Peptides against a protein of PDB entry 3B8E. Designs and how they scored, part 167

Target 1, 230 residues: chain A of PDB entry 3B8E
Amino acid sequence: PFLIFIIANIPLPLGTVTILCIDLGTDMVPAISLAYEQAESDIMKRQPRNPKTDKLVNEQLISMAYGQIGMIQALGGFFTYFVILAENGFLPIHLLGLRVNWDDRWINDVEDSYGQQWTYEQRKIVEFTCHTPFFVTIVVVQWADLVICKTRRNSVFQQGMKNKILIFGLFEETALAAFLSYCPGMGVALRMYPLKPTWWFCAFPYSLLIFVYDEVRKLIIRRRPGGWVE

## One batch from the design tools (peptide; made by RFdiffusion4, then SolubleMPNN)

Design b2_p23_7_s1 (from b2_p23_7, 19 letters changed)
Fold by OpenDDE base, seed 2:
Formats: structure tokens, C-alpha cells, sequence
Structure b2_p23_7_s1 (fold): chain B 230 residues (1-230), chain A 23 residues (1-23)
């Protein structure tokens, strides 16, 4: 997110505090929850053919898969950001290079895509209005990530939802997202303004995309054991 | 409510300062 902010010179899509809430709040509890998941029964029974090569390949493939999931998460967040800005008159093409004027408190006539002028205060309200939905989008996408990370090869439908700690993690991250989104004072404290409940649904296509991506990956691994996708 | 708001603003400022030092 921050690299795209610098390179594209767009208004900041995610504040520093919201990044910390993702890294420490929404990522930590799910990660702990996954540590209590029972190992996939086929992984435990499978002897490595070559412990050095198979371990290295598996680590590279896991790293690549998590990198791809992270890119899909970021795309989901940016999609929600661009939707909210577009609803407020700022089309994505007009955001390119706008940051300098956007962040200047002395410029009160920044024009949107429709020629409406926005004061500094109005622009900052819109910017902070994007932070909460971006964060919520990451949380909703993490639901899919947490569920798919239960298994390496088996479908979620085959492994089932046996881990009560996983269910608790899903509830906790959702409760945290709701708290940060709707608790009074979060707009001032965390620069996270309350969001419309409808904006939660902007993340669902990306959660579904991650779920489908992982199920397809797992299906390929099951059909071609020892392939480059494993 | 105003005291809580002030405390939260201070906490955010502290977190911003920590992040600016770490990044």
C-alpha cells in the first residue's frame, strides 16, 4: 500500500495506525489460531522423498502462494479505496499525482473529476473515510485466507471446521473490525471514520477470489503430486 | 468522553512517532 502511495502519488489509502491494527490486531490472532490447527493427515504421513529438495521447494511455493494472496488482499483494499473516492467524485485517473495538492492545507480548491472544489478539511474527511473500509476489506479477505490456510492440499470441505480457536479468531477479527469501525472516537483517535455497512460487501469478491484460487491450487496439487504448484 | 478522546489522540500521536522511527 505505502509503495503505491509513493509511486502513484495518490492520497494515502491506509494510515499508519490502520497498518499497525492490521499487523498486530488482525494478523496476530489468526496466526496464533492457525498454530493450533491440526496438521493435515496426509502431510504427517508423507515421508519426504528428498528432505533437502522437498523442503526447499515447499518453502518457496508457500512463500510464493502467500505473496500472491497478499497481492490479492492489497488489490481488494485498493478497489474499496477507489470505489469510495469515485463515489465522492474522485475517479482513479484523477488521483494520479494529486497527493501534493491533496495534502496541502493551503489549497482549498482541489477539483474532483466533475469540477467540484474540495477544501482541505473535506479532502481529509474523504481520506479518513477510506481508511476504515480499506481495513475492513483486509479483514474480510483474511477470513478466506485463514480458512484456506487450514490445509495445504485438502479442500476446506474435506478438512472441515474442527478448530474452535480458528472460529474464535474469525469472530475476534470481525469484532475488532466492527469496534474500530463504529466505536465513538475512532475517527479522531485512529483516523478511521464509521463506514456504511454496505461497504463490507466490497471485499467479498476478493475473499471469494482467494478462496477459489486456493481451492484450484489444492486441486492441482491433489491431481499432480510433486508438481511445481506443490 | 472528552478525556477519552484526548487520551486516544495522545496514543495515536505516540503510535505515529513510533512508526516514523521504525520506518
Amino acid sequence: as target 1 above (230 residues)
Amino acid sequence: DEELKKLLEELVKLLEEITDKLL
Scores: peptide ipSAE 0.006, ipTM 0.303, DockQ to the pose 0.021
Fold by OpenDDE base, seed 4:
Structure b2_p23_7_s1 (fold): chain B 230 residues (1-230), chain A 23 residues (1-23)
Amino acid sequence: as target 1 above (230 residues)
Amino acid sequence: DEELKKLLEELVKLLEEITDKLL
């Protein structure tokens, strides 16, 4: 998120505190949950692969898969951000290079894509309105990520949802997202304004995309053991 | 609640100051 904020010179899509809430709140419990995941049913049935050659390939492919998931996650967040700004009159193309004028307290006549002038305070309200949906989008995408991370090769439908810690992680992320989105004072304390319930649905296509992507990946791995997708 | 709110506001300000210095 922050890299695109700098490169595109757009208004801040996600606050630093919100990033901290993601890293500490939503990523930590999932990461712990994965440490307690039951051994994959097919891993235990396989003869030990050559630990020198097969480890490097698997680590690279795992890192690529997680990198791709992270990119899809970021795209989901930015999509939600652009939707909200567009609903408030700022089309994505108009946001390019707008940061300097957006963040200037002395400029109170920043025009939107329709020629409406926005005061500094109004712009900051819209910016802070984007933080919560961006965060929620990340959390909703992380649901899919957590579910797919249970297995390397088996479908989620084959392995099942047996890890109680993973289920707790999903609940905790959702509860944290709801708390940060709807608790009074979060707009002042964390610059996270209340989320319209409809904006939760902006993330679902991306969660589905991640889920489908990983299931297809796993299907390919099952059909072609030792392929470049593994 | 008010102390926690103040602490969070101070943390936000500190993070903003760090961000402004890094940018």
Scores: peptide ipSAE 0.007, ipTM 0.300, DockQ to the pose 0.021; fails the geometry check
Fold by OpenDDE base, seed 3:
Structure b2_p23_7_s1 (fold): chain B 230 residues (1-230), chain A 23 residues (1-23)
Amino acid sequence: as target 1 above (230 residues)
Amino acid sequence: DEELKKLLEELVKLLEEITDKLL
């Protein structure tokens, strides 16, 4: 999110405080919960890792965690961001390079895609209106990401949801997201304005996409052991 | 990889259709 803000010079899609809420609030408990996941049913049938050749973190794991899944998460957030800005008169093409004028408090006549002028205060309200839906989109997509990360080869349907700490983590991150989205005063304290409940559903297709993508990947690994997908 | 690509393309199309029905 923040890299695209800098590169494209668009209005800030996700505030720094909101990023901290993701990193420290919604991600920590789920990440810790993975340490308590039950071993896959077939793990003891695999050869032990060679400590001289096999890295704990390889390029493939990094590519999946930060490259593929992280990109799908970002796309979901940006989709929501662009829809909200478009509903407020700012089409995606007109956002390119707009940041400099958008963030200037002395410019009170920034035009939208329809020629309507926006004051600095009005622009900041629209910006902060995007922060909450972007955040919620990330949380909803993280549900799928957390669930897929619990296994390397077995389907979630084969492994099941036996880790109670992981289940607690999913509820905790969801409860925190709801609290930050709807608690009075969050607009002033965290620059997160209240979200329409309907916007929670905008992330569900992306969450489902990640889940199905990973289940298909795991299915291929099971059918073709030793393939490039492992 | 070609079968995976086809399956992913079908999935993306299905998700687009679902998104279009929800939005």
Scores: peptide ipSAE 0.000, ipTM 0.185, DockQ to the pose 0.040
Fold by OpenDDE base, seed 5:
Structure b2_p23_7_s1 (fold): chain B 230 residues (1-230), chain A 23 residues (1-23)
Amino acid sequence: as target 1 above (230 residues)
Amino acid sequence: DEELKKLLEELVKLLEEITDKLL
């Protein structure tokens, strides 16, 4: 998020406070829940790992998979961001290079894609309005991420949803997201303005995409053990 | 505000149900 903000010179899509809420709030309980996940049913069928060869390759592949998932998460967040700005008159193409004028307190006549002028205060409200849905998008995408992380090889349909702590984690992160999004005073305290309920649905295609991606990945691993996708 | 809160609770519940069905 922050790198794209700098490179594209677009308004800030995700605030530092929202990032902290993700890292400290929404990710902690789910991560702990994975420690209580039942071992994969095939763990005893795996050959002993060669400590010299298999460790490094497996760590790289895991890192690559998480990197790809992280990119899909970021794309989901940016999609939500662009939808919200477009609904407020700022088309994605118009946002390129706009940051300098957007962040200037003395410029009160920044035009949107339709020639409407926006004051500094109005622009900041729109910017902060983007932060909450971006955060919520990450949480919704994390539902899929948490579920797919239960297994390395087995499908979620094979492993099942028996971990009650994981289910609790999903509810906790969702409840926290709802609280931060809709609790009175969050706009002042955290600069998190309320989001329209419709903006929650912006994340669903990306959540599904992550799920499908990982199931396909796992299917490839099952069919071609020892491949570069493992 | 109460109606909005109720709508949000229903939405969260719906999202949970969808999530549970997708899982």
Scores: peptide ipSAE 0.000, ipTM 0.213, DockQ to the pose 0.058

Design b2_p23_7_s2 (from b2_p23_7, 18 letters changed)
Fold by OpenDDE base, seed 5:
Structure b2_p23_7_s2 (fold): chain B 230 residues (1-230), chain A 23 residues (1-23)
Amino acid sequence: as target 1 above (230 residues)
Amino acid sequence: DEELKKLLEKLKELLEKIAEELL
């Protein structure tokens, strides 16, 4: 997010506080929950791995898969960001290079894509309004990520949802997201302005995309053992 | 991987279309 903010010179899509809430709040309990996930039913059926060759390759492939998932998460967040700004009159094309004028407190006549002028305060409200939905988008996408991370090879339909701690983690992160999004005073304290309930749905296609991506990946691994996708 | 990439591209295009309809 921050790199794209710098490169594209767009208004800041995700605040520092929001990032901290993701990294420390929403990701911690789910990550711990995965440590208690029941081992894959096929783990004892796998041939002994060569500790010199197979560890490094598998770690690289896992890292690549998580990197791809992270890119889909970021795309979901940016999609939500662009939707909100477009609803407020700022089309994505108009945001390119706008950061300099956007962040200047002395410029109170920044025009949107429709010629409406925005004061500095109005622009900052819109910017901060984007932070919360971006965060919520990450949480909603993480639902799919947590579910798919239960297994490396087996489908979720084969492994099932037996880990109650993971289910608790999903509720905890969602409750935290709702609290940060709708609790009075969060706009002042954390610059997390309340979001419209409709903005939660902006993430659902990306959650589905991650789920489908991983199920297809796992299907390929099952059909072609020892492939470079494993 | 190539089939997966094609699928991801199609899904991306679909998401972009949904985005355009929401906007």
Scores: peptide ipSAE 0.000, ipTM 0.186, DockQ to the pose 0.039
Fold by OpenDDE base, seed 4:
Structure b2_p23_7_s2 (fold): chain B 230 residues (1-230), chain A 23 residues (1-23)
Amino acid sequence: as target 1 above (230 residues)
Amino acid sequence: DEELKKLLEKLKELLEKIAEELL
């Protein structure tokens, strides 16, 4: 997310405080929950054929899979960001290079894609309106990520939801997201303005994409044991 | 909002269909 902000010179899609809330608030309990997840029954039964090469390959493949999931997560957040800005008159193409003028408090006539002029205060309201939905989008996408990370080879439907700590983590993240989104004063304290409940649904296609991606990946692993996708 | 909702619903339906065909 931050790299795209720098490279594209777009208005800040996610504030530092929201990033900290993700890293410390939403990721901690889920990470703990995954540490307590029971090892997949098929993983423990298969001795590595070559402990050195198979471990290295597995670490690379896990890293690639998590990297790809993280990219899908970021794309979900940016999608929500671009949609909100587009609804406020700023089309994605118009946001490119706009950061300098956007963040300048002395420029009060920044034009949107339709020629409407925006004051600095109005622009900052729109920016802060994006922070909460971006955060919520990440949380909703993390639901899918947490659920799929429970298994390596088996479908989520085959393994089932056995870890109560993971389930608790999902509820905690959701409760935190709701608190940060709707608690009075969060707009002032955290620059997280309240969002319409409908914006929660913007993340669902990306959550579903992650589920489909992981199920396809697992299906390939099951059909081609020892393949480069494993 | 309504057009976006329709687009998201269509995307969801498409992804669900893909999931059903793959699974």
Scores: peptide ipSAE 0.000, ipTM 0.170, DockQ to the pose 0.033
Fold by OpenDDE base, seed 3:
Structure b2_p23_7_s2 (fold): chain B 230 residues (1-230), chain A 23 residues (1-23)
Amino acid sequence: as target 1 above (230 residues)
Amino acid sequence: DEELKKLLEKLKELLEKIAEELL
C-alpha cells in the first residue's frame, strides 16, 4: 500500500497508525497461533528435510507469501480505496500525481473529477474515510490467508480446524478490526473514521479467491508431487 | 471470553500508547 502511495503519488490509502495496527495488532496473534498448529496427517510419511540443500525459507515460500497472496490482499484494499474515492468524486485517473496538492494545507481549492473544489479538511476526511475500510479489507482477507497457511499440502477440509489458538486469533483480529472501526474517538486518535457495515462484505470475494486458489494449488500438489507449485 | 477481553484491553492500551506517541 505505502509503496503505491509513493510511486503513483496518490492520497495515502492506509495511514501509518493503521499499518502498525495490522503489523502489531492483527498479524501477531494469528502468526503465533500457527506455531501451535497440528502436524499434517501425512507429514511423517515424507522424507526428512536435507539440512544441506533445503532452506527453512525458500524463494517459493517467499514468492507465495509476499508475491502472490500479499498482492491479492493489496488489490482488495486498493479496490475498496478507489471505490470510496470515486463515490466522493475522485476517479482513479485523477488521483495520479494529486498527492502534492492533496497534502498541502494551504491549497483549499483542489478540484475533483467533476470540478467540485475540496478544502484541506474535506480532503482529509475523505482520506481518513478510506483508511478504515482498507484496514478491514486486509483483516477479512487475512482470515483466508491464515486458514490456508495451516497446511502446506493437505486441504483445510482434511486437516480441520482443531487449533483453538488459531480460532482465538481469528476472533481477536476481527474484534480488533470492529473496535478500531466503531469505537468513538478513533477518528481523532487513529485517523480511522467509522465504517458502514456493508463495506465488510466488499472483501469477501477476495478472501474466497485466495481460499479457492490455495485449495486448487494444494490439490495440484497432491496429484503431482514434486511439481513447480510445491 | 474473559481472557479474550483481557487481551483486547491490553491491545487497546498498547494501541492508545502508540497513538499518543505518533500524534
Scores: peptide ipSAE 0.005, ipTM 0.267, DockQ to the pose 0.044
Fold by OpenDDE base, seed 1:
Structure b2_p23_7_s2 (fold): chain B 230 residues (1-230), chain A 23 residues (1-23)
Amino acid sequence: as target 1 above (230 residues)
Amino acid sequence: DEELKKLLEKLKELLEKIAEELL
């Protein structure tokens, strides 16, 4: 997210507070959950016959998988961001290079794609309105990530939802997302304005995409052991 | 409501401090 913000010079899609809520709030319990699931998986795994090659393959796999999942998460967040800004009159093409004028508090006549002028305060409200949906999009996409991370090679349908800590993590991050989105004062305190319920659904296609992607990946791994997709 | 706002402001300040330390 931050790299695209710098490269495209667009308004900030994700605030610092929102980043902290992701890193400390939504990622902590999931990370613990994944650590327990990995420990259970590793206890069930026979020691690798060749620790060096199997470890390197595993590290490359994990790195590629997390990189790809992270890209899908970012795409979901940016999609939500662009849709909200477009709903407010700022088309994606108009946002390119707009950051300098957007963040200038002395410019109160920034035009949207339809020629409407926006004050600095109005622009900041719209910007902060994007933070909550972006966060919620990440949380909803993380549901898929947490579920797919349960298994390295097996289908989600084969593994099921047995890890109680994972289930708790899903509820915790959802509860945190709901709290940050709808608790009175969050707009002032955290600059996270209330989310329209419809925006929760913007993430679902990306969650589904992650599930489909991971199932296809796992299917390829099962059919072609030792392939570059591993 | 005012106490909640004060608590939220304190939480914000703490988060901002953490952000400043992380960044």
Scores: peptide ipSAE 0.000, ipTM 0.258, DockQ to the pose 0.024

Design b2_p23_7_s3 (from b2_p23_7, 18 letters changed)
Fold by OpenDDE base, seed 2:
Structure b2_p23_7_s3 (fold): chain B 230 residues (1-230), chain A 23 residues (1-23)
Amino acid sequence: as target 1 above (230 residues)
Amino acid sequence: SEELQKLLEELLELLEKIADELL
């Protein structure tokens, strides 16, 4: 998110504190949940046939898979960000290069895509309104990631949801997202304004995309064991 | 609510300091 903010010179889609809440809050509970799921997971059960070559290949494949999932998560967050800005009159194409004028406190006539002028205060409210939905989108996409990380080869429908700690992690992540989205004071403290319930649904297509991607990947692995998709 | 807000602001300042040290 921060690299795209610098390169595209767009308004900041996610504040520093919300990034820390993702890195320290939303990643820690899933990581603990996955550590307990390890006994049911097939990820660690298969020793490499050749510890030197197969370990390197598996590490590269895992890194690529997590990198691809992370890119889908980021795309989901940016989609939600662009939807909210577009609903407020700022189309994605007009956001390119707008940061300099957006962040200038002395410019109170920044025009949207429809010629409406926005004061510094108004546009900062819109910016901070994007932080919560972006964060919630990442959390909702992480639901899919947490569920798919349970197994490398088996369908989620075949393995089932037996681990109570995994289920607890999903509820805790959801509760954290709800707390950060609706608790009074979060708009001032974390620059996270209350989320409209409808914006939670912006994440679901990307969660579904991750599920479909992983089920297709697992189907290929089942058909071609030891292939490049494993 | 005011005490909670103050506590959250203090936590925010701490997190920002940590972020500045890590980045």
Scores: peptide ipSAE 0.005, ipTM 0.268, DockQ to the pose 0.023
Fold by OpenDDE base, seed 4:
Structure b2_p23_7_s3 (fold): chain B 230 residues (1-230), chain A 23 residues (1-23)
Amino acid sequence: as target 1 above (230 residues)
Amino acid sequence: SEELQKLLEELLELLEKIADELL
C-alpha cells in the first residue's frame, strides 16, 4: 500500500494509525491462533524425503504463496479506495500525480474528474473517509487468508474449522474493525471516519478470490505432488 | 455508477490477469 502511494503519487489510501492497527491489532491474535492450529494430517504423516531440499523448497513456496495473498489483499484495499474516491468524483486516472496538490493546504481549488473544485478540508475528509474502508477491506480479506492458511495441501472442507482460537481471532479482528469504524470519536482520534455498511461487501470478491486461488493451488498440489506449485 | 462498474470490471480483469500470471 505505501509503495503504491509513493510510486503513483496518489493521496494516502491508508493512514499510519490504521496500518499500526492492522499490524499490531488485527494480525497478532490471528497469528497466535494459527500457531495453535492442529497440524495438517498430511504434514504429520509425511517424513521429509530430503530435509534440506524439501525445507528450502517449502519455505520458498510458502513465501511465494504469502506474497501472492498479500498482493491480493493490497489490491482489495486499493479497489475499495478507488471506489470511494470515484464516488466522490475522483477517478483513478485523475489521482495519478495528485498527491502534491492534494496534501498542500494552500491549494483550495483541486479539481476532481468532473471539474468540481475541492478545498483542502474537503479533500482531507474524503481521504480519511477512505482509511476506514481500506482497513475493513484488509480485515475481511484476512478472514480468507486465515482460513486458507489452516492447511497446506488439504482443502478447508477436508480439514474443517476445528480451531476455536482461530474462530476467536476472526471474531476479534472483526470486532476491532467494527469498533474502529463506528465508535464515536474515531474520526477525530484515529482519522477513521464511519463507513457505510455497504462498503464491507467491497472486500468479499477479493476474499472469495483468495479462497478460490488457494483451493485451486491446493488442488494442483494434490494432483501433481512435487510440482513447482507446491 | 456506470463508470464505477467499468472500473470494477477493469480491476476484476486485472486481478484475473494477475491470477493467471501467478498460476
Scores: peptide ipSAE 0.000, ipTM 0.162, DockQ to the pose 0.025
Fold by OpenDDE base, seed 3:
Structure b2_p23_7_s3 (fold): chain B 230 residues (1-230), chain A 23 residues (1-23)
Amino acid sequence: as target 1 above (230 residues)
Amino acid sequence: SEELQKLLEELLELLEKIADELL
């Protein structure tokens, strides 16, 4: 999110404190929960790893975990961001390069895509209105990511939801998202304005996309063991 | 290297600005 803010020179889609809340508040407990996940039902049927030739973490695993899934998560957040800005008169194409004028407190006549002028205060309200739904979108997409990371090859339907710590992690990240979205004073303290409950559903297509993507990937691995997807 | 350094400096300045607005 923050890299796109710099590179595209668009208004800030997600505040720094909110990013820290994601990394430390929503991702830490889920990440720990994966260390306590039950072994796959087929793990003991595999040959032991050769410690001289096989890397513990390969380039493909890193690319999938941090590249592909992370990109889908970011796309979900940015989709929500662009929809909210478009509803407020700022079409995505007009946001490119707008940051300099957007962040200047002395410019009070920044025009939207329809020629309406916006004061600095009005622009900041719109910016902060984007932070909460962006964050919530990441959390909702993270549900799917956490669930798919439970197994390397087995479907979630085969492995099941046996890890109580993972279930706790899903609850904790959801509770944190609800707290940050609806607790009074978050608009002042964290620049996160209250979220309309309907915006929680904007992330669901992306969560479903990740889930379907991973199930298809795992299906390919099961059908073609030792392929490039593994 | 110079472009990367410039981007890092810009990132730091922006982080400081955001921190000042949140505190």
Scores: peptide ipSAE 0.000, ipTM 0.183, DockQ to the pose 0.018
Fold by OpenDDE base, seed 5:
Formats: C-alpha cells, structure tokens, sequence
Structure b2_p23_7_s3 (fold): chain B 230 residues (1-230), chain A 23 residues (1-23)
C-alpha cells in the first residue's frame, strides 16, 4: 500500500495504525493457529526429505505462494479504497497525482471528478474513511488465506476444518475488525471511521479469488508432482 | 454454511473439469 501511495501519488489508502492493528492484532492468533494445525495427511506419509535440497525448495514455494496471495490481498484493499473514493466523487484516474494538493492544508478547493470542491477537513475524513474498509478487506481476505494455508497439496475439503484454534483466530480477527470499525471513539482515537455494511462485501470476490487460486494451485500440484507450481 | 460448502464443492468440481481440459 505505501509503495503505491508514493509511486502513484494518490491519497494514503491505509493508515499506520491500521497496519499495526493488522500486524499485531489479526496476524498473531492465526499464525499460532497454523502452528498447531494438524500436519497435512500426505506430509506425514512422505519419506524423510533431503534436508539441504528440499528445505530450500519448500521455502521458495511458500514465499511465492504468500507473495501471490499478498498481491491479491493488496488488490482487494485497493479495490475497496477506489470504490469508496469513487462513491465520494473521486474516480481512480483523478486520484493520480492528487496527493500533493490533497495533503495541502491551505488548499480547500480540491475538485473531485464531478467538479465538487472539497475542503482539507472533508478530504481527510474521506481518506480516513478509506482506512477502515481497507483494513476490513484485508481481514476478510485473510479468512480465505488462513483456510487455504493449512494445506500445501490437499483441498480444504479433504483436510477439513477441524482446527478449533483456527476457527478461534478467524473469530478473533473478525471481532477486532468489527470493534475497530464500529466502536464509538475509534474515529477520534485511531482515525477509523465506521463502515457501511456494504463495504464488507467488497472483499468477498477477492476471498473467493484466493480460494480458487489456491485450489487450482493444489490441483496442479496433485496432477503434476514436482512441477514449478509446487 | 452447508449450502456454501456445497457451492464450493461444485465450484471445485468445475475447476477440476477445467483443469483436466487445460492440463
């Protein structure tokens, strides 16, 4: 998010506080849940791998998978961000290069895509309004990520949803997202303004995309063992 | 939840069919 903010010179899509809430609040319990996940049924049946060659391969594969999933998560967040700004009159094309004027406190006549003028305070409210939905989008997409990351090769339907700790993690991150989104005073304390319920649904296509992506990936791995997709 | 699981299973079956055609 921050790199795109700099490169595209757009208003800040995700605040530092929301990033910290993701990293410390939503990622920790899920990560612990995965550590206690039952070993994949096929992993336990595999012969001992060569620790020198097979460890490096597995680390690269995990890194690639998480990198790709992370890109889908980021795309989901940016989609939500652009939807909210568009609902407020700022089309994505108009946001390019707008940051300089957007962040200037002395410019109170920044025009949206429809010629409506926005004060600095109004713009900052819209900016901060984007932070919470972006965060929530990440959380909703992480639901799919947590579910898929429990296995490398087997489908979620084959491995099942038996880990109660994972379910607890999903509940915890969702509860945190709801708390940060709707608790009175979060707009002042964390600059996280309340969400429209409809904005939660902006993430669902991306959660589905991650699920589909991983199931396709796993299917390819099952059909072509030792392929580059592993 | 059961309906969603069924839909996801159907989707998976469709993906498997597509994969069998593409792979």
Amino acid sequence: as target 1 above (230 residues)
Amino acid sequence: SEELQKLLEELLELLEKIADELL
Scores: peptide ipSAE 0.000, ipTM 0.171, DockQ to the pose 0.028

